# Designs tried in a protein design run: peptides against a protein of PDB entry 8YR4. Part 106

Target 1, 309 residues: chain A of PDB entry 8YR4
Amino acid sequence: PRGSPALQLVVLICLGLMGLERALNVLVPIFYRNIVNLLTEKAPWNSLAWTVTSYVFLKFLQGGGTGSTGFVSNLRTFLWIRVQQFTSRRVELLIFSHLHELSLRWHLGRRTGEVLRIADRGTSSVTGLLSYLVFNVIPTLADIIIGIIYFSMFFNAWFGLIVFLCMSLYLTLTIVVTEWRTKFRRAMNTQENATRARAVDSLLNFETVKYYNAESYEVERYREAIIKYQGLEWKSSASLVLLNQTQNLVIGLGLLAGSLLCAYFVTEQKLQVGDYVLFGTYIIQLYMPLNWFGTYYRMIQTNFIDMEN

## One batch from the design tools (peptide; made by RFdiffusion4, then SolubleMPNN)

Design b2_p17_8_s1 (from b2_p17_8, 13 letters changed)
Fold by OpenDDE base, seed 2:
Order: structure tokens, then C-alpha cells, then sequence
Structure b2_p17_8_s1 (fold): chain B 309 residues (1-309), chain A 17 residues (1-17)
């Protein structure tokens, strides 16, 4: 944000907090590994209690385990409210000034309520797109890269390769299946609008329908339109289940391959029992934000289409 | 997930209000 040093400082603090979240995503699994190793070695209570307390504190800062947002994420979201409000207000004022520069002929052809709805949709689309890109998509990609580097350096090149292949296949299939699913969603939305238009037209012409005793005919036509809509809705919903199951299968195969390899290296005394638990914990942590990636990708695509219109 | 579609629908409703 140009013109407010205070808001620039808030943006820098938010970026610093995002960096801290990335560090926590690495540290939390490491501390959990250390707890498992200390328990296995029957370490002294003082060392174990300190490590457990440190883990719980780091987990409170991170969040995510129960679907709860962590303290760092909540603090970031709280500080970002002022930046979002500044950005929204700036976009609204730019749209409003542009609307005043448009020709009288453009304004005479549109109702003031439609113009305001276009302005609100434009502002929400820009603000939403920016928030999803900066706070969800970019951090998730960063966590994947950090994960690949971590497993490649501290475990073996094979673990880094498994994570790389699993995440690359997950992202690719998520994009491909989401693009395929977008066809069914567009067809559903088109049929929903057509069904709604028929219902509105029938209700606006209520006197004519009643004069001809055509109520049963209009109800049957509406029923047929609902059945067509539900057939498209089922395809949209079934395609979502297929996406979720495909994602689950890819993560399951990656978890299976990596867990078997970890177990093998533990039997060869190259890794400890805690390293097996670390791998499982870290993969689950990478999976959590990726579940939303398909939704974010579709929202980004929709917002781009809505900005071009 | 169906929860994601419901949360997205809520977010689309919150963005439409």
C-alpha cells in the first residue's frame, strides 16, 4: 500500500509471520520425532517434559492438527484486516471513478442497482483473489518445496523423490480433474438459471396460467426442469467425490511407499522409530492445505473470468 | 469435499452480501 508507512509495516509483519509459519511446519514434526525417540530410549523425565512442553507450545503457534487455526495464523489474519480494508476501499474508489467517466448512454441502459452490484463483485473478486494467492496458494507451494528439500537432505534422496512425485502427481491430477469438473458445474449453473427463469416467468404470468387452468401443466414442466437440474447436480457432486477420492488415493500411495521405505530403513538401523513418525506427520501436514487447493484453483479461475467480464 | 463446497457456498454468499 503506497502512502501509509503504518500499513507497509503491517504488510512486512504479516510476511514475517508467514515465514514463521513455514518454520513451524518444519519444527513441529521434528519435535514430535524427538518425543518418540526419547520415549523409545527411556530418556530422563526432565528432558522428555521439556521437549513435550516445547512441542505443545509450537503446536499452539502452528495450529492445524484439529482443523483449528494457530495463534500465528490468527495474528496474521487480524493484522491483515486493515490492509484488506485499505485495498478494498482503493479498488471501490477506482471502480466508482471509472463509472463516473463512462458515457451517459451506458448509464441510461443500466439500473443503478446493477452498476453497484458490478462494483461490489469487482471489489470482492480482486480482494478474494489476492488473499487466496498470497495467504493460501503461495505458502502451500513453499511448504511443498521446503518439504522436498528437508527430506532430500536429512533422510535420503529416495524420500525427497517420493514426496516430489506424490505432490507433483497430486497437483497435476487436482488441476486436470478440476478443469474436467468445471464443465459439469457450468452445465449445472446454466440449467439452474433456466429453471429459475421458467419459474419466474410462470409466476409472473400467474393470471394467464389460472385463466387457462394450466397449473398442472406448468407444475409438470417445472418438475421436468428440476429432474434435468438434479441430473446435472448429481454429475457435479459425483465429480467432486471422484476428485476427493483421487486425491486420497495419491496421498495414500505416497504415504504407503514412504512408510514402507521408512520401516525398512528402521529395520536396518539407518533411521530411528521417531523418523517413521516424522514422515507420516509431515505428509499429513502437507496434505491439509492441499485439500483446499482444488477449491482455491477453481475460485481463482472463476474470479479471473468474473474480472474479464 | 462436500464441506469445501458448503464452505465455498458460504464464502460466495458472504462475498455476494
Amino acid sequence: as target 1 above (309 residues)
Amino acid sequence: SLLEELQKKRLEEELAE
Scores: peptide ipSAE 0.022, ipTM 0.610, DockQ to the pose 0.112
Fold by OpenDDE base, seed 3:
Structure b2_p17_8_s1 (fold): chain B 309 residues (1-309), chain A 17 residues (1-17)
Amino acid sequence: as target 1 above (309 residues)
Amino acid sequence: SLLEELQKKRLEEELAE
């Protein structure tokens, strides 16, 4: 981004956050090893609780396995929205300016192809949704139920309750926040269609625009429409970051409560060190498909909204 | 992120067209 020192600073901060994610990817396993060692050595509860709390905090910053849903990743994604919008706007204005140099026949042919592509994307999205619901949602719900039963039978009823409350809260908040986000996405898509329609109308009148040397005026009107669209796009993208962060927070709280309870029961010799490892691994395994579910549910809602407009 | 890659890929597809 040449010309905006603020955007250059944001890019440097995002690169710094990417470096921090790499440091977290090393630190999280180290702290996990330290917990296992402290549990094996039967260390004092205060030292163990501090190390577990520190681990869960680092895991909250890292996110679930891929790092894509951690606090640091969400912060990076949030800051990157403005950089992406600057780049998108520059590309759209370059394309629009170039399209005013092209023939009317080319523009009319593209509009018909775009309508067909929207229809094909809609149909493909419904088929993809049904396949995703059947092959990912149902198995994930089954894995949650199996997990609740397993932890209730082999650990303690308290572990089953923690998993139940964590997953129920995760699913409920995912639905509620996603329904809330749908309003922002509908508004964004409506403004996108209006911005495209304005561009098409300007290009259909390209002879008149050329005759009056009004190309700069039409480009500025299109720029204003893009800025209005990007204001709605920012709300949509920021609401997505909020969803991911809310999900990360719920899983982090479940992991904290369960990991502290596991560590306590290991200190009382009611559970083994392996049971602590099992709980943490199992919660992360349940989270990974649910995180993808949130992503695909977002894509599906996008595609349904794109079909309604 | 997969979303950034999808948006980048969509942008690359829109630029290739």
Scores: peptide ipSAE 0.015, ipTM 0.515, DockQ to the pose 0.049
Fold by OpenDDE base, seed 5:
Structure b2_p17_8_s1 (fold): chain B 309 residues (1-309), chain A 17 residues (1-17)
Amino acid sequence: as target 1 above (309 residues)
Amino acid sequence: SLLEELQKKRLEEELAE
């Protein structure tokens, strides 16, 4: 934010907290591995108690691997409120000033409530898009890259390759299937608007419908419109289930391949039992934010289309 | 996910408020 050094400092602190979240995403699985190894070795209570206490503290800061519920994420979200408000207000004032520069004919041809709704949607879409890009998409991509580097350096190049292939396939299929399902969603929304328009027109003409005893006819037409809508809704919902199952299968295959490879290396005494648990925990931790990627991608795509119009 | 659609609905509701 230009003009407020205090808000610039808050942005820098938020970026620092995002870096801390990335470090926690690596450290939490490592400490969990160490606990499992210490338990397996029947290590002294003092070493075990210190490692467990450190793990629980790091887990409290992380908030379960998604980052969204952890203390660090909550602190970041709290500090970001003022930055978001500054950005929203700036966009809103820019839209408002632009609306005042438009011709009187443009204002007379549009309902003031529609113009305000477009302005509010525009402001919210821009601010929402920026928030999703900065706080969800970029951190998730960073966690994937960090994961690939970590597994390649501390395990074997094969683990880094499995994570790379799994995440690349996951992202690619998420994009492709989301673009495919967008057609069904657009058709559903168009039919929903048409069904709503028919209901409004029937209710506005209620006196005429009653005069002609056409109530049964209007109800039947509305039922047909609902059935047509539900047919499109089913296609949209079924396509979502297909996306979720495809994502689950890709992660399942990655987890299977990596878990089998870990188990094999444990049997050869190249890895410890804790390393097997680390891999499974880390993959599940990466999957949790990725489950939302399809929604973020669709929202980004919709908001870009709405900004171009 | 169903949770995604619910959060998107909440976000669309929070964006519509």
Scores: peptide ipSAE 0.022, ipTM 0.611, DockQ to the pose 0.114
Fold by OpenDDE base, seed 4:
Structure b2_p17_8_s1 (fold): chain B 309 residues (1-309), chain A 17 residues (1-17)
Amino acid sequence: as target 1 above (309 residues)
Amino acid sequence: SLLEELQKKRLEEELAE
């Protein structure tokens, strides 16, 4: 944000908090590992209690693995409100200024309400896209990279490879299946709008429908439109289930391969029991944000399409 | 997931406000 040192400082604090979230994503599994190892070694209560308390505190800062409910994430979101408002207002003013620079012929061809709706959609789409990129997509990719580096350095290189292959396959399939699903979602939304338009038209013409005793005919037409909508809704919902199952399968296979390899290294006394728990915990922790990646990618695509129109 | 639908709904609500 040019011109406000206070907002620049808030952006820097938010970036610092994002860095802290990345550190917490590594530390929380490590502390959980340490608890398991201390329990296995039958360590003294004082050491165990301190480690557990520290873990719970770090987990409170991190949140429930989705990141969105953690104290650090909430604080970041709270501080970002002013930056978002500044950015939104700036984009809105730029769009508004651009609309005023457009030819009179363009304005005469469009209804004022349609122009405002395009402006509002444009502002929302740009601001939303930027927020999702900065706060969801980039952090998730960073967590994956950090995870690969961590497992490659502190475990065997094979673990880093498994995580890399699993996450790369997950992301690729998420993109491909999401693009495929977008077709069904668009068809559903188009049919929903058409069904709504028919209902509105029938209700606006209620007197005419009643005069011709055409109520049963309009109800049947509406029923047919609903059935057509439900057929498209089913395809959209079924494609969502397919996406979720594909994602779950990829993560499950990665978890299986890595867990078996970890168990093997524990049997060879190269790793501790806590390291097995760390791997499982870390993979599950990466999965939770990634589950939303498909939604974020769809939003990104939708926002780009809405900007082209 | 039900969570995706809930977040989508929240996001649609946040985009509609």
Scores: peptide ipSAE 0.022, ipTM 0.598, DockQ to the pose 0.128; fails the geometry check

Design b2_p17_8_s2 (from b2_p17_8, 12 letters changed)
Fold by OpenDDE base, seed 2:
Structure b2_p17_8_s2 (fold): chain B 309 residues (1-309), chain A 17 residues (1-17)
Amino acid sequence: as target 1 above (309 residues)
Amino acid sequence: SLLEQLQQQQLQAELAE
């Protein structure tokens, strides 16, 4: 925000809090590992109690792994409200100024309610896209990169390779299957709009329908349109289940390969029992934000299409 | 129109999910 030093400071604080969230995503699994190792070694109560208390405090700051429920994330979201409002207002004023510069012929062809709807849609699309990129997509990609670096440095290059291959395959399949699903969703939405338009046209022409006693014919035509819609809805919903199952299989295979390799290195005394628990916990923490990635990718695509129109 | 309001509510519901 170029006009307010106070809002620039809030943006810097929000970026600092995002950096703290990334650090917490690494520290929470490490402290959980340390608890498991201390329990296995039958360590003294004072060391165990301090580590457990520290873990619970870090887990309170991090939240439930989706990133949205932690104290740090809630504080970031609260501080960002003013920045979002400033950005929204700036986009609204730019759209409003541009609408006043448009030709009289463009305004005469449109109703004031349609013009305001275009302005609201444009503002929502830009602010939504910015929020999803900055607070969901970029942090998730950063957590993956940090995870690859961490496992490559502190475990073995093989663990970094497994995480890299698993996450790369997950992201690639998520994009490809989401693009494939977008065709079914567009076909569904087009058929829904056509079915709704036919129902409205039939209801607006109710006098003509009654005059010809054509109510049974219009009901049967509407039933056929609903059956066509439900056939497309089923394809859309089934394609979502297929996406979720494909994502679950990729993560399951990565978790299996890495867990077997970790168990093998524990049997060779190269890793501790806590390191096995860390790997499983860390992979699950990386997966939780990624489960929403397909939704975010679709929302980004929709917002781009709405900005081009 | 009532149709535009219902379509806007559906779009807002799809954006809220």
Scores: peptide ipSAE 0.009, ipTM 0.412, DockQ to the pose 0.040
Fold by OpenDDE base, seed 3:
Structure b2_p17_8_s2 (fold): chain B 309 residues (1-309), chain A 17 residues (1-17)
Amino acid sequence: as target 1 above (309 residues)
Amino acid sequence: SLLEQLQQQQLQAELAE
């Protein structure tokens, strides 16, 4: 934000907090590993109690692994409210100023309520896109990269390769299947709007419908429109289940391959039992935000299309 | 997932507020 040094400082603090969240995503599994190793070795209570207390504190800062419920994420979101409001207001004022520069002919051809709705959609679209990119998409990609580097450096290079292949395949399939699903969702939304319009038109003309005793005919036409809508809704919902199942399968295969490799290295005494638990915990933590990636990707695409219109 | 629908509804509700 040019012009407010206070808001620039808040942005820098938010970026610092995002970096801290990335560090917590690595540290929490490490501390959990250390607890399992200390329990396995029957370490003295004092060392165990300190490590458990440290883990619980780090877990409080991180939250449930989704990032959204942790203290650091909540603090970041809270501080970002002022930056978002400033950006939203600036975009809204730019759109409003541009609307006033448009020709009288453009304004006379559109209802004032439609113009305001376009302006509100434009503002919401831009601010939403920026928030999703900065707070959800970029951090998730960063966590994947950090995970690959961590496993490649502190485990065998084979673990880094498994995570790389699993996450690359997951992201690619998520994009491809989401683009395929978007066609069904658009068709569903178009049919929903047409069904709603028909219902509204029938209800607005209810006196004419009653005069001609055409109620049964209008009900049957509405029923046919609902059946067409439900056929498209089913395709949309079935395609969502297919996406989720494909994602689950890819993560399951990655977890299987990595868990077997961990178990093998534990039997060879190259890794500890805690390292097996670390791998499983870390992969699940990477999976949690990725489950939403398809939703965010679609929302980004929808908002871009809504901004071009 | 049902969770994706619920969070989309929650996110649409938070964007509609």
Scores: peptide ipSAE 0.018, ipTM 0.566, DockQ to the pose 0.122
Fold by OpenDDE base, seed 5:
Parts: structure tokens; C-alpha cells; sequence
Structure b2_p17_8_s2 (fold): chain B 309 residues (1-309), chain A 17 residues (1-17)
């Protein structure tokens, strides 16, 4: 934000907190590994208690792995409220200024409520898109890259390759299936609007429907519209289950391949038991935010389409 | 998912505010 050094400092602090969250995503599994190794070695209680306390503190800062419930994420979200408000207000003022530069003929041809709705949609779409890109999409992609680098450097190139192939396949299938689902959702929304319009027209013309004894005909037309809607709703819902199951299968195969490879290296005494637990924990931590990626991608696409109209 | 529906309801609630 140009013009407020205080808001620029808040943006820098938020970026620093995002970097800290990425560091926590690597450190939490490492500390959990260290606990398992110390338990296996029957280490003294003082060392174990210190490592457990440090792990629980880091886990409190990180949260549940979805990136939304940790102390660092909550602090970032809290500090970002003022930046979002500044950005929203600046976009609203730009839209409002542009509306005042438009010809009087453009304003006379439109209802004031329609102009306000276009302005609100424009502002909400831009600010929403920026927030989802900066706080959800970019951090998730960064966590994947950091994960690939970490496993390639500290385990073996094979672990980095498994994570790379698993996450690349997951992202590609998520995009392709989400674009395929968007067609069913658009068809469902169009049929919902048509069904609602028929219900409103039937209710507004209630006296005419009574006069012609056409009540049974209007009920049957409404029933046919509902059946057609439910057929589209079922396709939308079934396609969502298919997406979730495909995502679960890809992560399950990646977890299986990596866990078998890790177990093999533990049997050869190249890795410790804690490293097996680290791999499983880290993959689950990557999966939790990725489960939302399809939702974020859909919201981004919807907001882009709403800006072009 | 129930979570996508909840998030869409939350987004609609934030857009209605």
C-alpha cells in the first residue's frame, strides 16, 4: 500500500509470519521424529520432557496443519484486516471514481441498485482473489516446494521424487476435475434459477391459475423442473465425491510408496524409526491444506468470471 | 463436501454483510 508506512510495516510483518509458518511446517515433524527417537533410545526424562514441551509449543504456533487455526496464522489474519480494509476502500474509490467519469446516458439507462451491485461484486472479487492467492494458494505451493527440497536433501532423492510426482499428479487432477465439475455446477445453477422463476411466475399469476383450474398442470411443471434440477445436483455432488476420492487415492499411493521405502531403509539401519513417523506426519500435513485447493481454485475462477461480466 | 458448503455459506454470509 503506497502512502501509509504503518500499513507497509504490517504487510512486511505478515510476510515474515508467513515465512515463520513455513519454517514451523518443517520443524514440527522434525521435533516429533526426535521424540520418537528419544523414546526408542530410552533417553533420560529431562531431555524427553524438554523436547515434548518444545514440540507442543511449536504445534500451538503452527496449529492443525490446515494453516487456519495456528497462533501464527491467526495473528497474521488479525494484522491483515487493516490491509484488506485499505485495499477494499481503494478499489471501491477507484470503481466509484470510474462510475462518475461514465456518461450521464449510462447512468440513466441503469438502476442505481444494479450499479451498486456491480461495484460491490467488483470490489469483493478483487479483494477476495488477492486474499486467497496470498494466504492459501501461494503458501500451499511454497510448502510443497519446501517439502520436495527437504526430502531430497535429508532423506534420499527418491523421497523427493515421490513427493514431487504425488503433488504434481494431485494438483493436475484437482484442476482438471474441478474444471469438469464447473460445467455441472453452471448447469445446476441455471436450472435452479429457471425453477425459481417458474415458482415466482406461478405464485404471481395465482388468480389466473385458479380461474383456469390449471393448478395440477403448474404442480406437474414444477415437479418436472425439480426432477431435472435434482438430476443436475446429483451429477454435481457425485463429481465432488469423485474428486475427493481421486485426491485421497493419489495421497494414499504417495503415502504407501514413501512409507514402504522408509520402512525398508529403517530395516537396513539407514534411517531411524522416528524418520518413518516424520514422513507420514509430513505428508499428512501437506495433504490437509491441499484438500481445500479445489475449493480455492473454484472460488478464484468464479471471482474472475464475475469480474469479466 | 460439507466443508465446501459451509465455506460457501460463510462466503455468502460475508457477501451479504
Amino acid sequence: as target 1 above (309 residues)
Amino acid sequence: SLLEQLQQQQLQAELAE
Scores: peptide ipSAE 0.016, ipTM 0.539, DockQ to the pose 0.103
Fold by OpenDDE base, seed 4:
Structure b2_p17_8_s2 (fold): chain B 309 residues (1-309), chain A 17 residues (1-17)
Amino acid sequence: as target 1 above (309 residues)
Amino acid sequence: SLLEQLQQQQLQAELAE
């Protein structure tokens, strides 16, 4: 944001808070590991109580692993409101200025309400896309990279490879299945709009329908349109279930392979029991944001398509 | 008009998704 040093400082604070969230995503599993090890060793209550209190405090800052409910994330979101408002207003003014520079022929060919709808969609799409990229996609990719580095350095290269293969396969399948699913969703939305348009046209022509005693015919045509819509809705919903099951299977296989390898290294006394718990906890923490990645990717695709129109 | 109200409700429903 050029022109406001206060908003520039807020952006820097938000970037600092994003860095703190990445640190918390590593520290929370480490402290949980330490609790399990201290419990296993029957450590003195004072040491255990301080470690548990520190863990709970870090977990309060981090939130539920999705990053959406943590104190740091909420503080970042709160501070970002003013930056978002500044960005939205700037985009709106740029679009509005550009609309005024367009030829009178362009304005006469389009209804003013359609032009405003395109402008509002364009503004919302750009500002939404930037927010999803900066606050969800980039942080999730950073957490994956940090995870690969952490497991490769502190466990074994094999753990880093398992996480890499699991996350790469997860992301690839999420993209491919989401693109496939988008076809069913578009077909559903198109049929929904067509069904709604038919209902509106029938109701607007109510006098004509009544004059011809065609009420039963219009109801049957509407029923057929609903059945066709429900067939597309079922395909859209079933494709979502297939996406979720595919994602769960990939994470489950990664968790199985990594957990078996952790258990093996614990039996060889190369790792502690807490390190087994750390691996499981960390994989679950990576999974929670990734579950929403398909939604974010779809929103990104929709926003790009809405910008091309 | 009833048409304008229905179009406005349609626009509001599309903005709420």
Scores: peptide ipSAE 0.005, ipTM 0.360, DockQ to the pose 0.028

Design b2_p17_8_s3 (from b2_p17_8, 12 letters changed)
Fold by OpenDDE base, seed 5:
Structure b2_p17_8_s3 (fold): chain B 309 residues (1-309), chain A 17 residues (1-17)
Amino acid sequence: as target 1 above (309 residues)
Amino acid sequence: DLLEKLQQQRLAEELAE
C-alpha cells in the first residue's frame, strides 16, 4: 500500500508474525521432545517445570498447529483487517471507475444488479485469492521446506527424503484429483441451476398449471430433475471421499515409514524416545494445514475462472 | 477438501432443523 506508511508498517509486522509462526512450528516439537527426555531421565522438578511452562506458553502462541487458532495468528489476522479493507476499497474503486469508462450501450444492455454482481465477484475474487495465497498457501509450502531441511540436518537425510516424497506425492495427488473432481462439480452446479430454473418457471406459471391440471406432470418432471441432480451430487461427494482417503493413505504411509525408521534408530540408541515423539508431533503439525490445501486450490481455481468472465 | 465436507455437513444440519 504505497499511500499510507502506517499500513506499510502493519504489512511488515504481519510478515514478521508469519516468520514467528514458522519458528514456533519448529520450537514447539523441540520443547515437547525435551519434556519427554527429561521425564525419561527423571530430571529435577525445577528443570521439568520450567520446560513444561515454556512449552505451554509456546503452544499458546502457536495454537493447534494449523496456524489458524494461535495468539500470533489471531494478532496477524486482527492487524490485517485494515490492510484488507484498504485493498478491497482500492479494487472496488478501480472496478467502479472502469465501469464508468464503459459505453452507455454496455450499461443499457445489462441490468444494474448484474453489473454490481460482476463488480462484487471481481473484488471478492481478487482479495480472496491474495489472502489465500499469502496467508495459507505460501506459509504451508514454507513449513514443508523448513521441515525437510530440519529433518535432513538434525535426524538423517533419509527422514528429509521421506518427508519430501510424502509431501510431493500428497500435493501432486491433491492437484490431480481436485482437477478431476472439478468436472463433476461443474456438472452438478449446472444441473442444480437447471432444476431450480424449472421449479421457478413452474411456480411462476402456477395458474396455467392449475388450468390444465398439469400438477402431477410438473411434479414428475421436477422429480426426474432431482434424481438427475442426485446422481451428479453422488459422483461429486464420492470423488471427495476418494480425495480424502487418498490424502489419508499418503499421510499414513509417510507416518508409518518415518515412525518405523525413527523407532529403529531409537532401538540402536542413535535417537532418544523424545525424538520419536518429536517426529510424530511435527508430521501431524505439517498435515493439519495440508488437509485444507485441496480447498484452497479449488477456491483459487474457482476465483480465477470468475476473474476471466 | 475439509471445507467442502464442513459446508455439506452444515447444509445437512440446516436442512435437518
Scores: peptide ipSAE 0.070, ipTM 0.714, DockQ to the pose 0.122
Fold by OpenDDE base, seed 3:
Structure b2_p17_8_s3 (fold): chain B 309 residues (1-309), chain A 17 residues (1-17)
Amino acid sequence: as target 1 above (309 residues)
Amino acid sequence: DLLEKLQQQRLAEELAE
């Protein structure tokens, strides 16, 4: 944002906080490893208590669960509100000014409510797309790359290769299956709209339906439309289960291969017991944001289609 | 797609209430 140095500073702080989140994603598993090693070695309580306290503090900063709800992520989200509002307002004003430049014929052919709906969809699609790219897609890809580098340097090249193959296969299958699913979802949404339109038309013509005693006929036509919709909904839902299961299998195979290799290196005294726990914890931690990747990819595709319309 | 799974779960919970 060229117009305000304050917002530029906020963007730089948000980028710095994103870098800190990436560092925390590496440090949290390392500290957890160190706790397991200290427990295994029966280390003095003072060293153990300090490492546990440091781990809990880092975990508070990182957060956990189905979203990065950590203090750093919350602070980033809070600071970004002003940048998002500035961007949204700028896009909205650009769309509004462009609507005023359009010909009188374009305005006379469209209802004012339809014009406003197009403007709102355009603004939401652009701002949503940018937010998903910057805060979800790019950080997730960065975490994968950092993970590959970390395992390649500190464990063995074989661990880096397993993570690379697992994550590459996961991303590729997620994209391919999501694109395949998008066809079923579009067909479902089209049939939903047609079923809803038929119900609205029947209700708007209620007097005519009553006059002809055609209530049973309209109910049967609506039932047939619902059955057709449910057949498409089933395909959409079944394809979602297939996506989730395919993702789970890929991560399961990566976790199996890496865990067996870790266990082997622990038996050879090349790695410690804590390193086995680190690998499992780190892979699960990489999997958490990847579960949302299919959602973000679908939302990005939907927003692109809504911008073209 | 975790969001779609969570939305389906919430819709199923709302229909069961």
Scores: peptide ipSAE 0.093, ipTM 0.732, DockQ to the pose 0.123
Fold by OpenDDE base, seed 4:
Structure b2_p17_8_s3 (fold): chain B 309 residues (1-309), chain A 17 residues (1-17)
Amino acid sequence: as target 1 above (309 residues)
Amino acid sequence: DLLEKLQQQRLAEELAE
């Protein structure tokens, strides 16, 4: 934000908090590993209690692995409100200024209500897109990269490769299947709007329908429109289940391959029992944000389409 | 897509009440 040193400081603090979230995503599994190892070794209660308390505190800061409910994430979101408001206002004023620079012919050809609706959509789409990229997409990609580096350095190159292949396949399939699903969703929404329009038109023409005793005919036409809608809704819902199942299968296969390899290395005494628990915990922790990735991608794609219109 | 799944679940809960 140009012109406000206070807002610039808030942006720097928010970036620092985002870095802290990335560190917590590595530290929480490590502390959980250490608890399992201390329990296995039958360590003294004082050491165990301190490690457990530290883990719970770090977990409170991190939240439930989705990043959305942790203290650090909530603090970041709270501090970001003023920055978002500043950015939104700036975009809104830029759009408004640009609308005033447009030709009189452009304004005479459009209703003022449509122009305002385009401006509001444009502002919301731009601010939403930026927020999703900065706070959801980029952090998730960073956590994956950090995970690959961590497993490659502290376990074996094979673990880093498994995580890389699993996450790359997950992201690729998420994109491809989400783009495929967008066609079914658009068709469903178009048919929903057409079905609603038909119901409104029939009700607005109620006197005419009654005069011709055409009530049964309008009900049957509405029924046919509902059946057509439900056929498109089924395709949308079935495609969602297919997406979720494909995502679950990819993560399941990655978890299986990595867990079997980790178990093998534990039997060879190259890794500890806690390292097996760390791997499983870390993969599950990566999976939680990735479940939202399909949602973020869809919202980003929708916002781009809304900016082109 | 977790949001669509949650929306469908909420709609199913609202229809069951």
Scores: peptide ipSAE 0.097, ipTM 0.734, DockQ to the pose 0.119
Fold by OpenDDE base, seed 2:
Structure b2_p17_8_s3 (fold): chain B 309 residues (1-309), chain A 17 residues (1-17)
Amino acid sequence: as target 1 above (309 residues)
Amino acid sequence: DLLEKLQQQRLAEELAE
């Protein structure tokens, strides 16, 4: 944000909080490992209680699930409200000034409500795109890279390779299947609009339909349009299930390969039982934000299309 | 795509009410 040093400071604090979230994503599994190892070794209660308390505090800061519910994430989201409002207002004013520079001929051909709807869509698309890139996509990619580095350095190169192959295959299949699904979604939306238009036209011509006693004919035509729509909706929904299942299978195979390798190294006394638990916990933690990656990718594509229109 | 799944569930709940 140019011109406000206060908002620049808020952006720097938000970037610092994002860095802290990345550190927490490494520390939480490490502390959980340490608890399991201390329990296995029957360590003194004072050491165990301190490690458990530290873990719970770090877990409160990190949050659960997609990582969006932790104290650090909530604080970041709260501080970012003012930056978002500044960005939105700047985009709205740029769009509004540009609309005033357009020719009278352009304004005479459009309704004021349509112009405002275009302005609102443009502002929402830009703000949405920036938010998804900065707060969802970039952090998720950073967490994957940090995970690969961590496993390569502290476990074995084979664990880093498994995580790399699993995450690369997951991301690639997510993109490819999402692009493949986009055609079914577009076909569904086109048929939905056509079905809605037919229903509106039939209802606007209700006097003519009544005059010819054609109500049964219009209902049957509408039924045929609904059946055609539902056939496209089924393809869209089935393709979503296929995406989710493909993602689950890739993560399951990565978890299986890495867990078997970890179990083998524990039997050879090269790793501890806590390291087995760490691997499983860390992979699940990486998987949680990745479940939304397909959604973010689709939203980014939609926002780009909405900015071009 | 978890959001699309959640949206479909909400739409199914709203249609059942």
Scores: peptide ipSAE 0.078, ipTM 0.714, DockQ to the pose 0.118

